# Ledger of designs, part 154: peptides against a protein of PDB entry 5A53

Target 1, 230 residues: chain A of PDB entry 5A53
Amino acid sequence: LVENVKQALFIPGQSCNKNLHDIMVDLSALKKPDMKRFNRKNDIHPFEDMSPLEFFSEKNDCSLMVLMTSSKKRKNNMTFIRTFGYKIYDMIELMVADNFKLLSDFKKLTFTVGLKPMFTFQGAAFDTHPVYKQIKSLFLDFFRGESTDLQDVAGLQHVISMTIQGDFQDGEPLPNVLFRVYKLKSYKSDQGGKRLPRIELVEIGPRLDFKIGRIHTPSPDMVTEAHKKP

## One batch from the design tools (peptide; made by RFdiffusion4, then SolubleMPNN)

Design b2_p19_7_s2 (from b2_p19_7, 9 letters changed)
Fold by OpenDDE base, seed 5:
Structure b2_p19_7_s2 (fold): chain B 230 residues (1-230), chain A 19 residues (1-19)
Amino acid sequence: as target 1 above (230 residues)
Amino acid sequence: SSMIEEIQKQIQEALEKEK
């Protein structure tokens, strides 16, 4: 079963500003062609009422949503939402730090739309800590693209890197997640009769440092249903 | 594939140098 690529909907909230709009445009470019964007601001408060998001999920046939909001407490906030059967599965607030870089801040490189990115996760907590496991799962779901077997190196164009910013102990504030996007250049190198590919990474943007905010975790029942492969 | 694993390794090594 070729799992259909999950469609994403980007939603400007009422408090969406220019910076968030620009970030939305740049981040959504990585999800092309499997994304929609609303042009109008929508007054949605997902941690207070999830019903509007469930409605948008169903109406737009999108299992991924990103709500763009900003306040003094939650500046440059991207709320990532996943649905299952058009019901909220999970949510996480990721606030973009002010040091962000847009695609325009990097050397413009030609890229093919729709190629599956390779992911790299730096930090053991991505496999052990519930919040970072959710982030890892979310970003894999969000940008996984078509389930082409990555067997073809020619299909590799982008690397999405996610790094936990430093070590932390239990009870400490969760470190930021550093989101980086690179273009992968592969070269055939004939070293010693073994064709080992040589790679180069070129950062292409956007560059986003995510501060973790509020989280909604799925019910145990929804976890069970979502993991039932048909 | 062994080639993808090698690419993944080199990516990781490259990203560690950017720190």
Scores: peptide ipSAE 0.379, ipTM 0.867, DockQ to the pose 0.062
Fold by OpenDDE base, seed 2:
Parts: sequence; C-alpha cells; structure tokens
Structure b2_p19_7_s2 (fold): chain B 230 residues (1-230), chain A 19 residues (1-19)
Amino acid sequence: as target 1 above (230 residues)
Amino acid sequence: SSMIEEIQKQIQEALEKEK
C-alpha cells in the first residue's frame, strides 16, 4: 500500500524566539517538499485547548504539526502533534537543549530534496517503553516520506539517528533523545569477488538533544481506528 | 536486500564509534 506522504505544518507560537525559528527552518528543510510554515505567531496552548490545532490540521490538510514555544519552564519547546481525521491523535513536548547546532554549523553538502532517510534507533527502550515507542513512531511517520521500497541504495541519502542518552530505571526521569542527521556515502568496493558496499557518514545537521516534556496519548478507540486504515 | 542489511550494519557500527 502506497501510503500518501503526510504533510507537516510548522507553527510559531506566541513565545517563539530566534533560536526556535532557526531550528524550525532547519528541521523543516528535511521535510521538503511536504511542509508548510506559518510566518505569523499564533497563540496556541495545545494541552489547554486542542481545537485550534484541529482547525489548522483540517484547513491546511496536514496530519503532522509542530508548535514552537519557549518559556522559563519549557525552554525551546517543540510540541509534535499528529492528527487522524483532523482530530488530535497524540502529542509530545520535546525541548531542545542549548547545545544545539544548526545546518550553518556544518559543512554545506549538496543533497537531493525528497529522498527517503534511513533511520537508526539506539536504545532498547525504543521498542519497550511507551514514551520512547511513541517518539520512534512519530519520527518514522514524520520523515519516512513516500513508500518506495528502500531496495534502491541509490535512493538513500540521509541517515537519521536517534539515541537514548544513557540507561534509566522505573521512576527515574526519562533520558534525553539525541537527534543526529548524516549524509550517507556508499562506495562499491570489489573486495574478494563479493561486492560489499563501504559506507561513510558525514554529519550535516541539525544536531538536537531533546528533553521529553508532556505527552498526550490516543484513546484505545483511536488506536484501533488508526490501525484499520492501511 | 542483503546489501541494505549490510549498509544498516555498517551504519550502526559507525555510529557506535562516534559515542
């Protein structure tokens, strides 16, 4: 089943600052051409009232949204929202740590827009812990693009790496998620009659360390309905 | 494909060395 590419809407909140704007620009560049950005600030508080986001989802035909806000309690906060049938499915706050790097901090490399990224997830909790499973699902859904069979190595340009920062036990604060983006270089090596590809990774940015904030999880009924549509 | 699996393995090995 060729899943239609999900469109993303980036929304600057009322408290959006220059750093968040720059992060928004760089992260949204990875979602081109399937991305819209608002130029105006919008006063949206998704954990208080979700109705403005549902309105924007429907009006812009976007099932993915990112709200950019900043406060003393939630500095550099990216709220990631998914909708199903223009209703809120799930939400997660991911706060960008101050050690972030922009695309301008890396060597400018030529890249083709719209190529599918390969994903790597480091940490067992991405498969076992509910919050990290949601993060994994969200980022796969956000950046996976068109369902072409990844069988063509020539179609692989980017690697998105997500790492859980350290081990944790039950009841401890959830470790940060380290977001990294690499350009994949693949070389045909003729080693001993087996054409084994050799790879090189070059970090291209942005570099983001995400602190996990508030979450909204879907109802069991919404999960069932979302899984019924292929 | 076996080639994609090999690429995935090499990516993982490369990223483990950057930690």
Scores: peptide ipSAE 0.378, ipTM 0.866, DockQ to the pose 0.062
Fold by OpenDDE base, seed 3:
Structure b2_p19_7_s2 (fold): chain B 230 residues (1-230), chain A 19 residues (1-19)
Amino acid sequence: as target 1 above (230 residues)
Amino acid sequence: SSMIEEIQKQIQEALEKEK
């Protein structure tokens, strides 16, 4: 089954600023060609009323959405939304820290559009903690693209790295998630008669440190339905 | 493939050095 690549819609909220716009442009470039962007600001408050997002999901045939908003309490906030059957499945607020880097801050490297990224997740909580499991699932859904067999090393160009910033205990604030994007270079190395591939990683951006905000979790019924459809 | 696993290992090792 060729899973249809999930389409993403980027939505500037009413409070979207220049920095968020630039971040939106750079992050959405990683989702090309499976991405749409609105040019107009929309007054959407997804944790108060989800109906406008469900409408946009259906109208644009997008199961992924990102709402760009900023306030004193939630500066540089990217709300990631997933839909199932054009209904809200889950939502998470990820606030970009002020230390972000844009693609223009890195050396311009040529890349082939449509190559699948390899993902790396650093931190045990990505497999055990409900919030980090949701983040892992979200980013895999967002950037996996077409299911090509990863068996061809030639098809690997990008590495998306997500790292939990430090250890935490129960009841402590959840550490930030460090989002990094690298170009993967593979070299044939002949070391002692074994041709082991040698890799080089070059950071290409954007560089984003995500502070975790509000979360909407799916109903148990929606989880069951989402897992039943191939 | 064993090659992909080796690449994944080297990626992880490279990223641990950036911390």
Scores: peptide ipSAE 0.387, ipTM 0.870, DockQ to the pose 0.061
Fold by OpenDDE base, seed 4:
Structure b2_p19_7_s2 (fold): chain B 230 residues (1-230), chain A 19 residues (1-19)
Amino acid sequence: as target 1 above (230 residues)
Amino acid sequence: SSMIEEIQKQIQEALEKEK
């Protein structure tokens, strides 16, 4: 079963600023061709009322949404939303730190549209901690596209790296997630008769450090339904 | 494939060196 590539909708909120707009443009470029962007601001408060997002999910046939908002309390806030059956499955606020870099800050490398990124997750908490598990799941769902067997190395051009910024204990503030995008260069190397490829990573952007905000988790019933393969 | 696993390993090693 070729899982249909999930479509993403990028929504500027009422408080969307230039920086968030630029971030939105650059991040959404990684989701091409499977993304839509609204050009108008929408007054949406997803943690108060989710119904507008469910409406947009259905109207646009998008199971992924990103709401761009900014306030003093939640500066450069990207609310990532997933829907299942056009109902809200989960949400997470990821606030972009001020040290972000745009694609324009890197050497222009042509993005080949439709290439499947390889993912790397650095930090044990991505496999153990509920919040980081959700982040991992979200980003895999957002950018992985069609689950083809990554058997063809030739199709691997991009690496999305997500790193938890440091160790933490229970009850401590959750460390930021460092989002990085690299171009993968592969070289033929002859190492003692084993043709092992050598790789080089070149950062291509955007560079985003995400501070974790509010989270909405799915109901147990929705989890069960979402895991039912048709 | 064993090649992808090797690439993944090298990616991880490369990212660890950038820290």
Scores: peptide ipSAE 0.394, ipTM 0.872, DockQ to the pose 0.062

Design b2_p19_7_s3 (from b2_p19_7, 10 letters changed)
Fold by OpenDDE base, seed 4:
Structure b2_p19_7_s3 (fold): chain B 230 residues (1-230), chain A 19 residues (1-19)
Amino acid sequence: as target 1 above (230 residues)
Amino acid sequence: SPMIEEIQKQIEEALKQQE
């Protein structure tokens, strides 16, 4: 089954600054060609009123949205939104830490647009904790292109790595998620007649450390409906 | 694919060495 590639819409909020704009440009470059960007600022407060986002989802036929806002309380905030049937499915605020690196901070490597990334998730909480499960699901949905059954290794050029920054216990603040992007280099290695490829990872950016903010979780009914569609 | 699984393993090992 070839799943239709989910389209993303990047929305500058009213408080969008230069840093967020640059981050938006770089992150959206990884989603090409399946992304749109608004050039105008929009006054949207998704945790107060979701209706404008539902309207944009329908109008632009985008099931993924990213709202770029910044305030003293929520600096460099990327609100990731998913829709189902143009209704809000879930939302999560991910605030980019000040130590971010742009693509310009790395050696310019040509990347082929539209190649499927491999994903790595470091931290057990990605499989156990509801918030990190949502993050994992979100980023898979966001950057996973068409699922083709043909896992052609030749098409694997990028690795998206997400790491939970340290261990945590119940009731503690949720650790940041470290977002990293690597170019995968594969080398033929003749080791003892088994041609096991050797790999090299080269960081290509952007480098983003995400602080987790507010979340909106889907209703049980929406979860059930979303899982019924193949 | 066994080859993809091996690549995935090597990626995970390489990332652990960068931490």
Scores: peptide ipSAE 0.413, ipTM 0.879, DockQ to the pose 0.089
Fold by OpenDDE base, seed 5:
Structure b2_p19_7_s3 (fold): chain B 230 residues (1-230), chain A 19 residues (1-19)
Amino acid sequence: as target 1 above (230 residues)
Amino acid sequence: SPMIEEIQKQIEEALKQQE
């Protein structure tokens, strides 16, 4: 079975700055080899006109896109876009807080490119709240690809952790999502006959706190069609 | 696999200790 790994396209918008570029480089490194980047800025406003993104999806054969923009209202904004049949499925704005850390801020560790990450989601809202369900779905789709059961522990190298920053009630502003990346170290424990592996997590970056912005949700028809794919 | 489930549990426990 050829794993139909979704390809990602990273697009610097017209307002893309150095920080967003650096974040783009570091985040896209986790998507290698299934990633393309534009070197030129593109004037795209996805919530005003989605047609340029649909065109780029088709032209580049990418069902995942990330648009990098920055404004006073939406500083360090990463718009994550998914397409289905080269049509916009969903979009979400995730604004990176100023406390971000790049890969250069962490101890450089050797890693194998293309290993599937494990995911951890902290917060009940990832399973219940529509926005956080979309975020969970998006990040799983973006970095894991098709949900083949992780069968081989030897193929585990990275852990992507996503945490909802605190509790919230209905009608309150949605808490940030804390994005963290760890290298997984597994040690054979010979203690007590049960070979339970001992693990160690080492943060490798990037460290991103995402503020949730605007959202485009798929039509019910598109949801139905997207779920019909075997 | 039971081993992956155990690793997942240990990851979740390790992350709770970093908060």
Scores: peptide ipSAE 0.403, ipTM 0.875, DockQ to the pose 0.088
Fold by OpenDDE base, seed 1:
Formats: C-alpha cells, sequence, structure tokens
Structure b2_p19_7_s3 (fold): chain B 230 residues (1-230), chain A 19 residues (1-19)
C-alpha cells in the first residue's frame, strides 16, 4: 500500500506575529517534506467563513492546514484544519502558551527528515473525551499519516509526546495539552539474555503547551464518508 | 513487533520520570 501521506499547508493569518511565525517554522519543520508554507499573510476567519480554507485545500492539494493568528482573546492561536474531499472535516483552535520553546532553545540534533514519529499520549481523556479524541486523531493524522506498521525500529527517530495537563471534571475548563518532541536513541542492550533495546530520550523541541479553543466537529455524514475511504 | 512494544513501554516510563 503506497502510504498516502497527508500534505500540510501552514497559513499566516493577518494577525500573525513574529512568535507565531517562529512557532510555525519550527512545527512545520517536523512535517517536512510534506509541508507547504505561505509567506504572505491571509485574512482568514475560519469560524466565520470556511470557504477560503476549502479553496486553499483544493488549490494546494493539502488535507491538513494550520492557520496562525493572534489576538488578545486568542493569543498565539494555531487553528488546525482537516479537509476531506477539500471540504472542511474538522477544526480546532490550539493556543500556544507564552512558555513555548523553539528548536533554537534546544541542543541542535541532526534528525532525518521524513521519518515517522512514534506517538505517546498521556491522559485517559485522549481515549474517552471527544475533544481530546479529536486532538489525538488530528496529531496522529498530521504527523504519522496513514497507519503504517512501525516495523523498523531503525526508522524510529522521533517521539511526539502529548500530555493532558492534569485531571479535570465535567464542566471544568479543559486542561492544556503539552506537546513535546524527543529524539529517540536506541541502544542494543544485552541485559538478561533478552536483547531488549535500551532507549534514551532527548528533547529537541519545539515545546508547546496548547490551550484548547474553539472546535468544529465533523458532521456524522462526513465521519461516515471519511471512514469508508481507507 | 515485540521490540516496538518494548520501546513504547520504555518511552512511557522515561516520560513519566521527566514529569
Amino acid sequence: as target 1 above (230 residues)
Amino acid sequence: SPMIEEIQKQIEEALKQQE
């Protein structure tokens, strides 16, 4: 099966600032080579009019989009958009907290572009809560693409960790999602007659704490259609 | 693969130590 790697388009909104631009550059570097970036700001308000995003999805053949906007109410806002058949499937606003770290804040490690990340999700809500399920689905879709059997350990160079920041109850504000990226180092260890690999994790960035904003959920019909196409 | 499952487990253990 030829893996249909989903292409991502990063779009600076009109309110895109330097920090968001830098975040965009660093996050998009993890999506290379399957990434496009616009250099020009675009006046897009996805929760008011989705038509410009559908247009960009089609024109760029990108089923993933990230709109970079910032306001007093929604500072450092990354709107993640997925399309199906160039129509909006879902959207989620993820606002980057001010404590973010860029790739430049970490020790420069060489990474091979195009290797599939391993994912880890910390927090039961990723499997139970609809918003966190959407986030999990989105990030898996964004960075892994189609479910390939990670059969080759040699292909595992990156770990993307997503952690829900603490517990929450119904009706409480949704905790932030802590996004972390690690380089995986695997060593052959001859411990105990089983050649179990020993691993080391080195954080490489970016480090992003995502505050959850507005969400657009797919229609039941689009969910059914999206699941029918393997 | 059992090796990837073991790596996944070790990753999860390593991450728990960083929190």
Scores: peptide ipSAE 0.405, ipTM 0.877, DockQ to the pose 0.089
Fold by OpenDDE base, seed 2:
Structure b2_p19_7_s3 (fold): chain B 230 residues (1-230), chain A 19 residues (1-19)
Amino acid sequence: as target 1 above (230 residues)
Amino acid sequence: SPMIEEIQKQIEEALKQQE
């Protein structure tokens, strides 16, 4: 099944500031060409009323949305939204810590737009804990692009790394998720008859540490419908 | 692909050295 590439819509909220705008520009650059950005601020409160987001999903034919807001309680907040049939499937607030780095903070490297990233997830909770499973699913869905078999190493340009910052127990605050982006360099190694490629990773940005905020989970019925293979 | 699996392993090893 060739799944159609999911389109993303980036929405500045009313409280969107310069830092969030710059983060939005840099993160959305990784989603090109499958990305739209609004230039106007929109007054949207997704945990109070989801209807404006469902309207934007349908009007723009986007199943992925990111709302950029900032307040004293939720500074540098990126609300990631997924829709199914233009209805809200899930939402998660990810607040960017002040130690963020933009693409301009890294060495400018030539890259091809539209190449698929590889993913790495560091932390057992990405496979066991419901919130981190949702984050893993979201980022895979957001950046995976077209479902072609990643059989060609030549098609590999980027690595997206997500790390859970430390261990935690039940009832403790959820650790941050460290988001990192690397350029993958692969070298043919003719060492010893085993054609094992050698790799090098170069960080290219953006660098984002995400604090987890509010979450909306799908209903069991929506989960069943979204997993139905057409 | 065995080659992709090897690349994935090398990526994971390289990232563990940067933390």
Scores: peptide ipSAE 0.403, ipTM 0.875, DockQ to the pose 0.088

Design b2_p19_7_s4 (from b2_p19_7, 10 letters changed)
Fold by OpenDDE base, seed 2:
Order: sequence, then structure tokens, then C-alpha cells
Structure b2_p19_7_s4 (fold): chain B 230 residues (1-230), chain A 19 residues (1-19)
Amino acid sequence: as target 1 above (230 residues)
Amino acid sequence: SPMIEEIQKQIAEALEKQK
């Protein structure tokens, strides 16, 4: 089954500011060519009314959406939305901390658009805790690109790293997720007859620390339908 | 693939050194 590449729609909310716009541009650049951006601000409140997002999902044929909003309570907020059959599947608020770095803060490197990223997840909670499992699933869906056979090392250009910032116990606030992007350089090492590739990682940005906000989880019925392989 | 596993190992080692 060739998994169709999921298309993403980036939506400036009414409270979208310059910083959020810049973050949106840089993060969406990693999703090219499978990305659309709205140029106009839209007054959308997804945790109050989801209907406008379902409308945009259907109208733009996008199963991934990111809403950019900012308030005193939820500064630099990126609401990530997934749809199934143009209905809301899940949502999560990820607020970007003020220590963010844009692509302009890093050395410009030649980049081929559309290559499949490798993912690394640091923290046991990505496999055990419901919220971090959702984040892992979301980012895998968002950036996986075309199902090229992972066996082609030549097709690997990016490493997307996600790290849970520290340990936590039940009832404590959920630690931030550290989002990092690296360019993967692979060198043929002729050392000692074993052609083991040597790799180097160069951070390319953006650098984002995500504070977790509100979450919408899918209904049991939607989970069952979404896991039905055609 | 042994090659992918080796790359994954080296990535993990490189990321630990950046912490």
C-alpha cells in the first residue's frame, strides 16, 4: 500500500504575530512540497468549534492542519490537528518557548526538498504515556513523506529529533518536548575493509521547545475506523 | 538493514554528545 503523503495546511489565526509567522514559514519549509499556507488570518477557535477546521480540511484536501495563535495564557501556540474523512481525529496544542531559533540563525546548507527524514525519539514516555504517544504519532504522520524504502541511505537527508525534557511522575506537569532538525552527512569510510558509513549531524533548524497544552483525543469509533487498513 | 542500524546507532551517539 503506497501510503498517500498527507498534505498539511498552515493557518494563521487572528492573533498570529510576526514570530509565529516566521516559525510557521520555517516549520512548513520542512513539509515541502506537501504543504499549503494561508496568507490571511482566520478567526478559528478549535476547542470551542471544530467545524471551520473540518471545512478547511475538506476544501483544501488536507488531513493535517496547524493553527497559529498567541495569547497571554497560550503564547506562540501551534495547534496541530489531524482529520480522518475530513472529520477531526485529534488535536494538540504545542506552545513554542521564547528560546526558539529560526532557519536564519543557522548556517545555510544546500537542501533537497522532499527527502524522507529519519526520526529519533528520546524518552520512554513516547511509547507508554498517552500524550507523548500522540505527539510521536503526530510528528511521524506529519513528516514521514513518501514511503520510500528506508533501505536507501541516499534518500536520507534529515534527522528529526524529539526529546522529552527530563523525568516526571504522575500528577506532575508534562515536560516540554525539544524539537531539533539535523542534516545527515554520510561518508564512505574505507577504514579497515568494513565499509561502515560514518555520519555527521549538522543542526539546520528550526529549534523549537514545545510546551504541551490542551488535547482532543479521538473517539473509540474513529480509532477503529482509522486503523481499518483498506 | 545492518547499514541503517549502524546509522541509527551513530545518530544516537552523536545526539548524546550534544547534550
Scores: peptide ipSAE 0.405, ipTM 0.880, DockQ to the pose 0.062
Fold by OpenDDE base, seed 1:
Structure b2_p19_7_s4 (fold): chain B 230 residues (1-230), chain A 19 residues (1-19)
Amino acid sequence: as target 1 above (230 residues)
Amino acid sequence: SPMIEEIQKQIAEALEKQK
């Protein structure tokens, strides 16, 4: 099944500021060509009323949305929304810490738009904890481009790394998720008789540390419907 | 592919060294 690439819509909220705009631009650049951005601010409060997002999902044929808002309580907040059948599937608030780095903070490296990134997840909780499972699922859905045959090493240009910042116990605040993007350089290595490629990673940005905020989880019925292979 | 697995391993090792 060639899964159709999920389209993303980036929405500046009413409280969107310059920093959030810059973050939006840089993060959305990683989703090109499968991305739309609104230029106008929209007054959307997804945890109060989801109907505007469902409308935008349908109108723009986007199953992924990111709402950019900022407040004193939720500074640099990126609300990631997924829809199924243009209905809200899940939502998560990810607040970008002030230590963020933009693409302009890194050496300008040319990259081919549309190449499928390789993902790396660091932290056992990505496989065990419901919130981190959702984050893992979300980012895989968000940046998983066309089913290019990953078998071609030549198609590997980007590595998206997501790391849980430290260990935590039950009842403790959830650690931040460290989002990093690297350019993958592969070299043919003749070392040791096995033609194993040698790699180098170069950070290209953006660099985002995500603080986890509010979450909306899908209903069991929606989970079942979303996992039904057509 | 064995090559992808090797790349994944090297990526993991490279990321650990950057910490």
Scores: peptide ipSAE 0.417, ipTM 0.885, DockQ to the pose 0.063
Fold by OpenDDE base, seed 5:
Structure b2_p19_7_s4 (fold): chain B 230 residues (1-230), chain A 19 residues (1-19)
Amino acid sequence: as target 1 above (230 residues)
Amino acid sequence: SPMIEEIQKQIAEALEKQK
């Protein structure tokens, strides 16, 4: 079964600024060709009313959405939304820290559009903590691309790295998630008779440190329904 | 694939060195 690649819709909110726009452009470039962007600002408040997002999901046939908003309390906020059957499945606010870097801040490298990224997750909480499990699931779902067998190393061009910034205890604020994108270079190494490839990573951007905000979790019923679809 | 596993290992090692 060729799983249909999930389509993403990037939505500028009313408070979308130049920085968020630039971040949107750069991050959405990693989702090409399975991405749409609105050019107009939309007044959407997903934690107050989800109906407009469900409408956009259906109208645009997008099961992934990113709302770009900024306020004093939630600066550079990217709300990631997933839908199932055009109904809200989950949402998470990820606020981009001011130390972000755009693609223009890195050496421009030629890359093939549509190649599957390899993911790396650093931090045990990605497998144990419910919020970080949701983030891991979201980013895998968002950027997994076409279900080509990862068996072809030639198809590996990008590495998406997600790191939890430091350790934390129960009741402490959740550490930021460090989002990094690398170009993978593979070299044939004849070192020691093992034809193991040698790799090099070149950061290509964007570089984003995500502060975790508000979360909407799916109902148990929606979880059950979503897992029934192959 | 053993090759993918090796690549993943080397990626992890490379990322640890960038910290």
Scores: peptide ipSAE 0.415, ipTM 0.885, DockQ to the pose 0.062
Fold by OpenDDE base, seed 3:
Structure b2_p19_7_s4 (fold): chain B 230 residues (1-230), chain A 19 residues (1-19)
Amino acid sequence: as target 1 above (230 residues)
Amino acid sequence: SPMIEEIQKQIAEALEKQK
């Protein structure tokens, strides 16, 4: 059973600005062809009323949504939403730091649409801390394309890297998550009679440093329901 | 696949050098 690739909907909020729009365009390019974008601004406040997002999820058949908003307190805010059965499963605010780089800031490289990205997560908290576990789960769900057997190296073109910026202790602010995208180049190497592939990574963008904001976690009942579907 | 594991290892090493 080829799991149906989750569709993403990008929604500009009322406070969406040019920078957020550009970030939205570049990030959504990584989700092609399984992506829709609204051209109109929508006045949505997901932590106050989730009903509009549930409506959009159902109407567009999208289980992934990203709301683009900006305020003085939450500048360049990307709210990532997942739905299950068109009901809100979880949400997380990820604010893009001002040091972001767009695809235009990198050397244009040709890429094949539909190739499955490899993921790398740097930081033990991605496996132990509830918030970072949610982020890991979210990004895997978001950018996992077709369940092609990773066994074919020829099908690997992109590496999505997520790094927790530094160590932290209990009660400290959660470090940023560094989002990086690389093109993977693989070469046949004849070093020492073992044909080991040699790789090169070329950053292609976008480059985003995410500050963690507000979080909505699923109810235990929704977690159980989401795991029961094969 | 041993080849994928090797690629993953090299990716990790390459990313550590970029820090």
Scores: peptide ipSAE 0.420, ipTM 0.885, DockQ to the pose 0.062

